# Ledger of designs, part 212: peptides against a protein of PDB entry 6DSZ

Target 1, 361 residues: chain A of PDB entry 6DSZ
Amino acid sequence: NYVVTAQKPTAVNGCVTGHFTSAEDLNLLIAKNTRLEIYVVTAEGLRPVKEVGMYGKIAVMELFRPKGESKDLLFILTAKYNACILEYKQSGESIDIITRAHGNVQDRIGRPSETGIIGIIDPECRMIGLRLYDGLFKVIPLDRDNKELKAFNIRLEELHVIDVKFLYGCQAPTICFVYQDPQGRHVKTYEVSLREKEFNKGPWKQENVEAEASMVIAVPEPFGGAIIIGQESITYHNGDKYLAIAPPIIKQSTIVCHNRVDPNGSRYLLGDMEGRLFMLLLEKEEQMDGTVTLKDLRVELLGETSIAECLTYLDNGVVFVGSRLGDSQLVKLNVDSNEQGSYVVAMETFTNLGPIVDMCV

## One batch from the design tools (peptide; made by RFdiffusion4, then SolubleMPNN)

Design b2_p21_5_s2 (from b2_p21_5, 11 letters changed)
Fold by OpenDDE base, seed 4:
Order: C-alpha cells, then sequence, then structure tokens
Structure b2_p21_5_s2 (fold): chain B 361 residues (1-361), chain A 21 residues (1-21)
C-alpha cells in the first residue's frame, strides 16, 4: 500500500489575522484547502504554531470575539457545510484546538449559489450569516453555551446575491448585500430578526449601482455604512451620505480581495487580478460636534504582488498576500517608493506547488 | 497624489509606533 503522502497543499484560499492563540499574540491563520496553518506574527517574522487538518476544504474562515472572551474564536465552514467554532488552548507545551461548537448546515433543498459560499459574522457576535443557496440566508445564532450549531433559513427575495456583509453600529444585526436582477445590480440592507426569523427593512438601499459591483466592505464606526467595489467605481453609502469615485486605475483589472488596515476603517488594502496592490483611503471630516463624516475616497497604487486570493494586514506595514494562482508573499509597505515607484517590497515568498496556472497565455 | 499616499503611509507608521509604546 503506497501511502502516497499527498503533497501538502500550498495554494492559499483564505487568510485571517487576529488574536487566536492569546489576547496579546497577533496571529496569521492561513487556509490551504483542508489545512489550517496558525502562525504568530513576530518582529522576526512568522512563527509556526500549529497545523490543523480539517474534514474538508475550508470555504469560510473568520475570527470573532464574543462578549466575555479574552481572545478570538475561529469560525470555519467547509465546502461540505461542516461548521465549527474553534478555540486555541495551550497548557504548557501542549497545544490543543478545541471545538467549542459544531454542526452541519447543509440543506436538503436549495440550489447552491454559483458565486460559492459566503460566510459572515455580525460585528457584535449575535449571529453568523451564510449565503449557501440562492434565495436563502442561513442564520446561526451565537450562543456561548451551545455546543451544537443550529441554523435556520430566512427567505431572501433577491435570488442572485453577489456579496453580503454585516454592517457595524446597528441595533439589530443588519446585512448589506449586492444583488443582481434583470434591471442590474443593486445594494440593499435588511435587519435580521432572530426572534421572528425574518428580515425587516434595513436602513438604506442603493438601486442601480455599477453593473459589475462585486464586493461589499462593511465600514466600522465612526463612519459606518458600506463600501461597494465595482470594476469602474468605488462607492460609499451609510444611509445619510453617498460618495462615489471612479479612479481610472482600477478599471484595468478587477479588484478581487480587500482587507481593512486599521480598526477605524480609514484604510483598506485592495488586490486585483493583475496582482496590483492598492490602498483605499477614507478621508475624514470632523464636524464641530465631534462627529466624523466621510469627506472623500481615494485609491492609490502601492505596487505589485502575487495575485491575491486574500489579503491581510499584519503589523508594521507588513501584509500577507495569500495567493492561489501564484506564490504567497509577505510584503512590506514602505513610506518611500523605490526607483520604480513601488511602495511594496517582497520580504518572503512561499512557493506554490499547486497547478501552475501559466498566466502567460 | 503620491504625496498624499506618502502622507497616509507615514501616518500609518506613526499610528503603529504609538500602539507599541
Amino acid sequence: as target 1 above (361 residues)
Amino acid sequence: SMEELKKALKELEEEEKKRKE
């Protein structure tokens, strides 16, 4: 029996940064198919802590911190709809990944969405939302004492959801999503009632967004609202303020991933299909009453990296570029550009032994 | 402008330094 030692997957399909191992440690978590890699971010680089095998391809990986938890918990959903909440525990040298809760969230009825699995967590950790099937939004209530992840579905009238996020600063859990109908693409919000297991009218909507609007970024307070990223435009809406930009530079290639750089949501990294890395900047205007409003949006080209499947800002201007198609990278953002006008320097490259997509065609 | 980007990156660096102090 030749145990073909299956070559460890190297293609990255997800990454997240947070405080998983401790409240103090900054971690990088990397999903490589069925493998979860856990690193501690140090001044010297990435220190490997643990590798965990999952019972399926990781489709969703999100860190969240429920009220009363000292460190982040990890939500994982596999492509086979196995959901779990994981906790890191260390006792001396013994490291354990504990399953706090688990469940299978597969439905017997429903058309799997063509855009794949979307998993989101309410910023206040009231629920997990899942878009698994067209016309359904699955909710997993978050309860600390529940070892079994139970879910229910809410019918979504919008059958073709492109992307969805939970908004920040909402009294009730509120989703914001881009959807497509025969009239084009639109943005809508819904409040999610756990009690009634239904949607209520959300605070705002934006009809007729850009035809290729593909991504929703929920913006933290004080701005609130959402950023909608398209092929040609980036828009902001929070119910009261609308702002749109159409920087020509983003039209050259589709933005495919994003990551928030700072907790206040003033800066985001954007990656496109050509491996270009951008900074999205939210310019603040402070009002006399101390309220902060969005003055402007700006996009600036930082440089070029591997084609990002996912991005995560670590610390000290270091960014992890998770790549599925190419080599993953640790890159440094510099204040000063190099001779080529790039603000990006590769620090470390992680060879992808996956199928060489010869992008040279 | 490149100057605005540099300013933003500098502000980022300064904010990070302040978090570590």
Scores: peptide ipSAE 0.256, ipTM 0.802, DockQ to the pose 0.900; fails the geometry check
Fold by OpenDDE base, seed 5:
Parts: structure tokens; sequence; C-alpha cells
Structure b2_p21_5_s2 (fold): chain B 361 residues (1-361), chain A 21 residues (1-21)
């Protein structure tokens, strides 16, 4: 009797940081296939709080805080299109993960997108958006009283969406997305009408972006707008201002993940396919009228880590590097470089025992 | 520049300290 001790999955396929356990606690949530690991970030490191088994492989994991909530809620979508909103509840020593809402958002008809599942949440928590199928944008309205996650589809004319985000500071929920057509890659925006269940014209578009534009970063106020990451260029657009940089250093390897470091969106971490970690810097210019505008974009190499599937800034210059292909890491960003010119020091390494072979036994 | 990166990292540390106060 070989007791195959089912090795817990070690490959990380998602991570998020927020205040899930309480308003005060800083949490790191890690998705490892069907498992969700919840940690409290402490000065001493990561303290494990709970491990949760999910009904399938976690495809989307996002924290959000609806108006009137004291702490973040967790949205999870599985690869089998099971959606849930989870709440952490502690009563003394008893820890419960409560399902506030759930639903299956699978469509009977649709071509699953080759670029996989994308899930996004409106910054004002009006809706969840899902790109599951080509030519469709699924909307889940966020309602406090709804235990059943109901969704509807809006048709996208753009069949090949590469990435999509909700923008900040919009009166109506507004998506910004990179799409590909026969003429190349483009950026477009749409307002999402919950009432009419349709798209309205968004505030701006940018045709003919870089051919390898692959990621959208929504920038919070005061800047607003979006950053578009390509193979050769990084661009910013907010409807009024356009900036582009083409730092030679990013051409060496494709940027595959990003994370915002600060709430105002002045700094972002970028990870590439070689495990290089970059800082993207948004330089501010204060106008005489007190308005803040984007002056410039800069990219700086911090150092090398494991190849990141996901990045999340924790606190005090500590970054979690979630890796699928290698060992996950806690790394420290230092003000001074080491002898090799690296600003990154590994604090802790989490051994990856290999790919989760979905052996359906 | 290396100086700008150092400045950015220093500002990050200072901002984090202020948030904890």
Amino acid sequence: as target 1 above (361 residues)
Amino acid sequence: SMEELKKALKELEEEEKKRKE
C-alpha cells in the first residue's frame, strides 16, 4: 500500500496582498492550484493563518472592499467557472471562511479565450468583469444582498482581447483593454452600463500600439489612465496625456507580471521571463494650480529573483515573488546595492517541488 | 540613474515609516 502522500502543490499561480483577516492585518494570499493559503505579514515574516481547499484550480483571485465593509472580501474564480465571494470571520479561536455569494458563470456557448481567464474588479466595487470567451465580456454586478452571483454578457466587437483592466476615477465603470486585429494591436476604452447592459464609448483610444503590447496597468488618481507594457516600450495614456519610453533593458526579456507598490500609483514592480525585477517609476510634476501631472516614466533594474508568475509588494520593501517554474521567494529591496549592483536580497525561499501534475486519479 | 533609483527606494522606505506612525 503505497500511501502516496499527496504532496501539497507548491507552484504558485497567483498572489494578492490586502486586509482580508481584519482591517488592520496585512495579508498575503497565495493560490497554489486548488489551495488558498492565507498569511499574516508580520515583522518576523509570514504567519500562516488558514489553508482553504477550493472546488477547482484558482484562475482569478482578487481582493476588493465594497463601500461599508471594514475589511477586504475575496473574489475567486476557478478554471471551471465557479465564482465565489469569500469573507474571513474570526470568533475567538474559531476561524471561518464564509461564502457570501457564489455562482457558476460558465456559458453554454462561447469560445474559451486562448489567453486564458481574466477577472477584474471595478475600483469602486460596482461590478466584476470577466473575459472568459472571445467576443464576450461578462459582468457580475456587485450587490450586497445577492447570495447568488448572477452575470450577464456584453458583446465585444474586439474578438482578441490581450489584457483588460478597469480604470480609476471614472463616473461609470470603464474598461481599458489591449486587443489585436489584422492591423495590429490597439488600446480601447468602454464604459460599462449596468442599466442598459451595454458598452458605451470610452473616454479615449490609442490605435496601433506596439505589436507585442501585452499588459494593461490601471493607474489610480491623481494620474488616472493606464500604462501599456510591451516588449520594447512602456506607454502611458489618460485621454489628455501620452508618454512613451523604450528602455533598452526591457527588450532582453518579456515582462510577464506587475504589481503596484504604493496606493497613488507612483511605483510598480515588473517581472520578466528571466526573473529580472524592475521598478517602474512615475515622475510627478506639480503644476502651479496644484494639479499633479505625469512628467516622465522610468524603468530601473532592481535585481534578479525566481521567475515570477505573480508579484506582490507587502510592506517595508519586502516583496513576495510567487513562482510557478521556480522557488517562490520573499525578497527585500534595499536602498543600497550589493557588490553585484543588485538591490534585491532573498530573505526566504519556498521550495517548488515541481509542476502540479493534475493526475486525476 | 542609480541615484534616482536610490532616491526612489529611500522615498519608499520613508513613506512606509510614515504609514506606521
Scores: peptide ipSAE 0.251, ipTM 0.799, DockQ to the pose 0.891; fails the geometry check
Fold by OpenDDE base, seed 1:
Structure b2_p21_5_s2 (fold): chain B 361 residues (1-361), chain A 21 residues (1-21)
Amino acid sequence: as target 1 above (361 residues)
Amino acid sequence: SMEELKKALKELEEEEKKRKE
């Protein structure tokens, strides 16, 4: 009887930061295959709170705060299309993770997208959007009283969506996405009508973006709009303003992940396939009328880390580098560079023992 | 520029210190 001591998964496939345990606590949530790890971020480091086994590999993990909630809720979608909304409850020493809502969002008919599952939440918490299958956008309306997550599909004319996000500051839920057609890659926006269960024309589009445009970042107000990251360029568009940069340094390796550093969207962390960590900076210009416009975009090299699958800024210049291919790290961003010109110092390293291929037979 | 990076990093440090006070 070989008791295969099931080694806990160590490869990170997702991470998020928010206020899940309480309104006051800063949490780091880490997805490791079927395992969710919950930490409190403290001045002394990461304090483990709870580990949760999920009914399948975590494919989407997003924190969101509906109106009237004191703390964040957690949306999880598994690779088997099981969706749930989780709440943390503590009563004295008793800690419970409560399922507020659940559902299976699998379709009987559809081609699973080659780029995998994309899950996004409207910033105003009106809906969850899912790109699971080519030519379909799945919508889960967020209703407080609904314990059953019901979804419907809207047909997308664009069959090859690369990435999609909900935009900020839109009267109606609005998606922005990069898609590929025979003519190249493009950016489009659609408004999502819950009532009509259809797309309406969005506020803007940008045809013929960079051929390797791969990521959309929704930018919060006051800027609004989106950042599109490619292999060679980073572009901003909000319907009124367009800016593009092509810093030579990003051509050396593909940017694969990003994380917003501050709530106003002025700074982003970018990680590439070589483990280089960058800061993307949005320079503000305040107009005489008090409107804030984007003046410029800049990319600065911070240093080198493990190859990030996901990045999340914690607090006090500390970043969690979630790695699938290497060791995950807590790193410190310093104001002054070291002797090697790096602004990054590793604080803690978490050994990756390799991908546990859970052959769920 | 390196100066802008340093400025951005300083602003982060200052904003976070103010939240902890």
Scores: peptide ipSAE 0.248, ipTM 0.800, DockQ to the pose 0.920; fails the geometry check
Fold by OpenDDE base, seed 3:
Structure b2_p21_5_s2 (fold): chain B 361 residues (1-361), chain A 21 residues (1-21)
Amino acid sequence: as target 1 above (361 residues)
Amino acid sequence: SMEELKKALKELEEEEKKRKE
């Protein structure tokens, strides 16, 4: 009886950092196909806490903290459109992952979007937004008492959404998205009315962005607005201020992932298809009225890592590089470059044994 | 085609409206 211990998946397809196990713990959560791995970040490294099997490949994994929660909750959406909100609960030595809410959000009719599943959470935790199908934006209202995740669709006139995020600092939940039409790629915003279940006009739009604009980063206050990342350019827009840079260094390879370093959105990590790690810097200008505006954008090459599928800044200059194609890494960002001009040092490497094709028999 | 998709989405919206009635 060869108990073929099914080798655990090693390819990372998502990672998030937050306070999931407690208010005080810093956690790294790693999605490896159908498995969720939960770690506590310690001075000694990553301490494994729990592994959770999911009913399908994890497509979306986001931490969020509703008002009145002491710790983060976890939203997961699978590739089979099973949604859940998970809570970590510890009672002595007993560790349980509790499903607070669940639901299936699959539509009977719809073309699955070519850019895959996008899941986003409103920064004020009013709703979850899902781009699953072309021409639809699915909304899951976040209500504390609902064990069943109820969703509704809002029609998007823009059929080819590339990326979408919720903006910060908006009175109503507001999405910002890059879309493509026959005229090119554009950025648009919509307010989402939970009451009317419709879109209202958003605060701003930007027509004719870079043809290869692929990612939206929502920027926290005090800056607000969004960063749009393309192949050749990085742009910022908040309705009042527009700024664009075109650093030649980013043209060499497509940026494929990002992660916010600072809570105030002053720095972001960017990873490209060659495994280059960049820092995007937002330079502040304080106005006489105490308002903070964006003065400039800067991109700096930090070094090289495994090709990141996802990046997450942990703490103290430590970054987790989740890789699907290569080995995942813990890397340290240094203030000073090494002899090779790199600011990145690998601390730990997690061997990727390749894609486990879960043959669901 | 994009037209077929638009048609399908419209049909879906109409079905969802009928269920709320």
Scores: peptide ipSAE 0.000, ipTM 0.284, DockQ to the pose 0.010

Design b2_p21_5_s3 (from b2_p21_5, 11 letters changed)
Fold by OpenDDE base, seed 4:
Structure b2_p21_5_s3 (fold): chain B 361 residues (1-361), chain A 21 residues (1-21)
Amino acid sequence: as target 1 above (361 residues)
Amino acid sequence: SKEELQKALQELEEEERARRE
């Protein structure tokens, strides 16, 4: 029996940063197919801590911190619909990844969505939302004492959801999503009632967004609301304020990933299909009453990286560029541009030995 | 626009420094 030591996957299909190993440690978690890699971010670079094999391809990987937890927990959903909540425990030199909760969230009925699995967590950690199937939104209530992840479905009238997020600052868990119908793409919000297991009318909607609107970014307080990213435009809406920009530079290539830089949502990284890295800037206006409103949106080209499948800001201007198609990178953002006008410097490159999916096919 | 980006990046660096102190 030749145990062909299957080559460890090198293509990155997800990454997230947070405080998983401790409250103080900054971690980078990288999903490589069935493998989870856990690093501590240090001034010297990435320190490997643990590798974990999953029982399937990681489809969703999100850190969250429920009330009363000192550090982040990790939600993982596999492509086979195995869900788990993981906790890092260290006792001396012994490192354990503990399953706090698990469950299979597969439905017997439903069409798997063409846009794949979407998993989101309410910022207040009330629930996990899953878009697995067309016309269904699955809810996993978050209960600290529940070792079994139980889910229920809410029917979505909107069959073709493109992207969905939970909004910040909502009394009830509220989703914001881009969907497509015969009239085009639209943005809608719903409140999620755990009690009634239904949607209620959300705070706002935006009909007839850009035809290629593809991503929703939930914006933290004080701004609140959401950013909608399209091929040609970036829009902001929070129910009261609407703002749209159409920077010509983003039209050149589709933005495919994003990551929030600041806890307050003032800056975001954007990556496109050409490996261009952008900064999205939210300009604030402080009102006399101390309220902060969005004044303007700006997009600035930082430089070029590997084609990002995922981006995550670490610290000190360091960004991890997780790439599926190319080499993953640690890059440094500099205040001053180089001679070529780039603000990006590659610090470390992680060779992707995966099958070169020729994008030309 | 470049000046604004530079300012934003500078502010980012300053904020990060301030969080470490």
Scores: peptide ipSAE 0.302, ipTM 0.843, DockQ to the pose 0.902; fails the geometry check
Fold by OpenDDE base, seed 2:
Structure b2_p21_5_s3 (fold): chain B 361 residues (1-361), chain A 21 residues (1-21)
Amino acid sequence: as target 1 above (361 residues)
Amino acid sequence: SKEELQKALQELEEEERARRE
């Protein structure tokens, strides 16, 4: 019996940062197929804390902090629709990852969406939203005392959702999504009623966006609203203000991932299919009444990295570039460019050995 | 502009320093 030690997966398919191990620790969590790797971010680099085997390929991985929690909890959804909420517990030297809640959210009836699984969490931690099937939005209410993740479906009239996020600063949980119909791509918002298990009309919509609009970024307060990323344009809308830019540099390659750099949503990292790393900048305008509005959007090229599947800003200008197609990297953003005009320096590279073909022998 | 990017990166470094102090 040759126990072929199955090589550990190296391709990164998701990453998140937050305070999972403690309120004080900054963590990087990396999803590599069925494996979750937990690191503490230190001045010396990434310190490994724990590796966790999951009961399936990780499809969604999101940190969230319910009211009254001292640290973040982790939501995971697998490709087989197993959902769990995980908590890190340390008692002396003993480290345990405990399951606070779990459930299977698979429907017996439904067409799996061609664009895959989308999982999102309401910024106020009222619910988890899942786009698993065409024409359905699944809701998992977040309740502290519930060990069983129960879900219900709300029918979406829009059958072809491209991307969806929860908005910030909404009295009720509100989703913003890009969808496609025979007339093109559009942006719409819905309020989610937990009580009535239905959608209500959202605060705004934008019909006939760019034909290749592919991503929604929810912008925190004070700006609020959303950024819509296309092939040729980046647009902002919050119901009151609309702004669009079409920087020529983004036309060269499709933007495929993004990450918020700061809590106020003034800066974002963008990665494209050529491994170019950009900074998206939101310029603020302070009104006489003390309100903050968006004045302008700007995109600046930082440099080149591995092709990012996911990006996470850590701290002190350090970015983790999670790559599925290439080597993952820790990179440093510098204030001054090098001789080639790059602001990016690779600090560490993590070799990707390629896709593990699960040969079931 | 390059100057605006440099300013943004500088502000980021300053904000991070202030959080560590």
Scores: peptide ipSAE 0.307, ipTM 0.846, DockQ to the pose 0.899; fails the geometry check
Fold by OpenDDE base, seed 5:
Structure b2_p21_5_s3 (fold): chain B 361 residues (1-361), chain A 21 residues (1-21)
Amino acid sequence: as target 1 above (361 residues)
Amino acid sequence: SKEELQKALQELEEEERARRE
């Protein structure tokens, strides 16, 4: 009788940081296939709080704070299209993960997108958006009293969406997305009408972006707009201002993940397929009228880590590098580089024992 | 520039200290 001690999954497929356990606690949440690990970030490191088994592989994991909530809620979507909103509740020593809402958002008809599941949340928590199928954008309205996650589809004319985000500072929920057509890749925006269940024309578009444009970063106010990351270029657009850089260093390897460092969106971490960690810097220019505009974009190499599937800035220059292919790491960003020119020091390494072979036996 | 990166990293540490105080 080989008790195959089912090794816990070690490959990380998602990570998020926020205030899930309380308003005061800083949490790191790690998705490892069907498991969610919840940590409190402390000065001493990561303190494990709870492990939660999910009813499927976690495909989307996002923290959000609806108006009037004291702490973040967790949205999870599984690869089998089970959606839930989770709340952490502690009563003395008893820890409960409460399902506030749940639903299955699978469509009977639709071609699953080749680029996988994308899930996004409106910054004002009006809706969740899902790109599950080609030519469809699924909307889950966020209502406090709704225990059942109901969704509707809006047809996208753009069949090949590469990435999509909600923009900040929009009166109506507004998506920005990179899509591909026979003429190349483009960026477009749509306003999402909950009332009419349709798209309205968004504030801006950018046709003929870089052919390998792969990621959209929504930039918070005061800048607003979006950053588009390609293989050779990084571009910014907010409807009024356009900036593009083509730093040679990013051509060496494809950027595959990003994370915002600052609440105001002035700094981002970027990870590439070689495990290089970069900082993207948004240089501010204060106008005479007190408005803040983007002056320039800069990319700087921080150092090398494990190949990141996901990145999340914690605090105090500490970054969690979630890796699927290698060991996950807790790394420290230093002000001064080492002798090799690296600003990155590994603090802790989490051994990856390899891919979970989903042997559905 | 390396100086700008160092400044950015320094600002991170300063902002974090200020949030903890």
Scores: peptide ipSAE 0.310, ipTM 0.846, DockQ to the pose 0.925; fails the geometry check
Fold by OpenDDE base, seed 3:
Structure b2_p21_5_s3 (fold): chain B 361 residues (1-361), chain A 21 residues (1-21)
Amino acid sequence: as target 1 above (361 residues)
Amino acid sequence: SKEELQKALQELEEEERARRE
């Protein structure tokens, strides 16, 4: 009896940080194909708490905290369009992952988008947005009492969405997205009406952005707005202020992931296809009326890591580098550079044994 | 500048120390 101990997946395809196990605990959640690993971040390192098997490859994994919740909930969408909201519950030594809500959000009609599944959550936890198919934006209203995730589609005139996020500080849920048409790539915003189940005109748009604009970062208040990452440029827009930088260093390799370092959105980590880790810095200018505006954008090279599929800032300058192609890492950001000019030191490396081909047999 | 990066990294360490105290 060869117990083929099915080798656990090691390739990371998603990671998030938040307070999932408790209000006080800082957690790292790692998606490895069909498995979710939950860690507590401690001064001693990562403490494993629970592993959860999912019914399919995890395509979206986002933490969110609805009003009145003491800790974060976890939204997961699988590549087979199974959606769930998970809660961590501990009762003494018993640890349970509770499904608060679930549903299948697959449409019978629609072209799956070439850029894959995008899932986003409104910062005010009013809804989840899903870009699954071209020309459709799926909305899951977040209601506390619904055990079944009900979704509806809104028609999106823009057929080729590259990336989409919910903006912060909006009276109504507002999406910002990069899309491509025959004229190039553009940025547009829409307000999402839950009541009318339609899009309303958003606060701003920017036509003819960089041809390789690939990512949207929603910026928290006080700045608000969004950062658009391209191959050659990084731009900021909030409907009032526009800023663009074109640092030569980012032209060398495509930025493929990002993570917000601080709650106020002043700093972001950026990872590229060569495993370079950057800090994006938002410089503040305080106006006489007490408003904070963006003065400038800067990009600084921190160092080199494994090629990140996902990045998440933990605590005390520690970053988790989730890698699909290489070993995942815990890295420390140091104030002072080493002799090679790197601010990055690997603390721990997690061996990647390669892609687990789920042979659906 | 390297100085601005160093300042930004230092601020991270200080902000987190203040949250743990």
Scores: peptide ipSAE 0.292, ipTM 0.838, DockQ to the pose 0.878

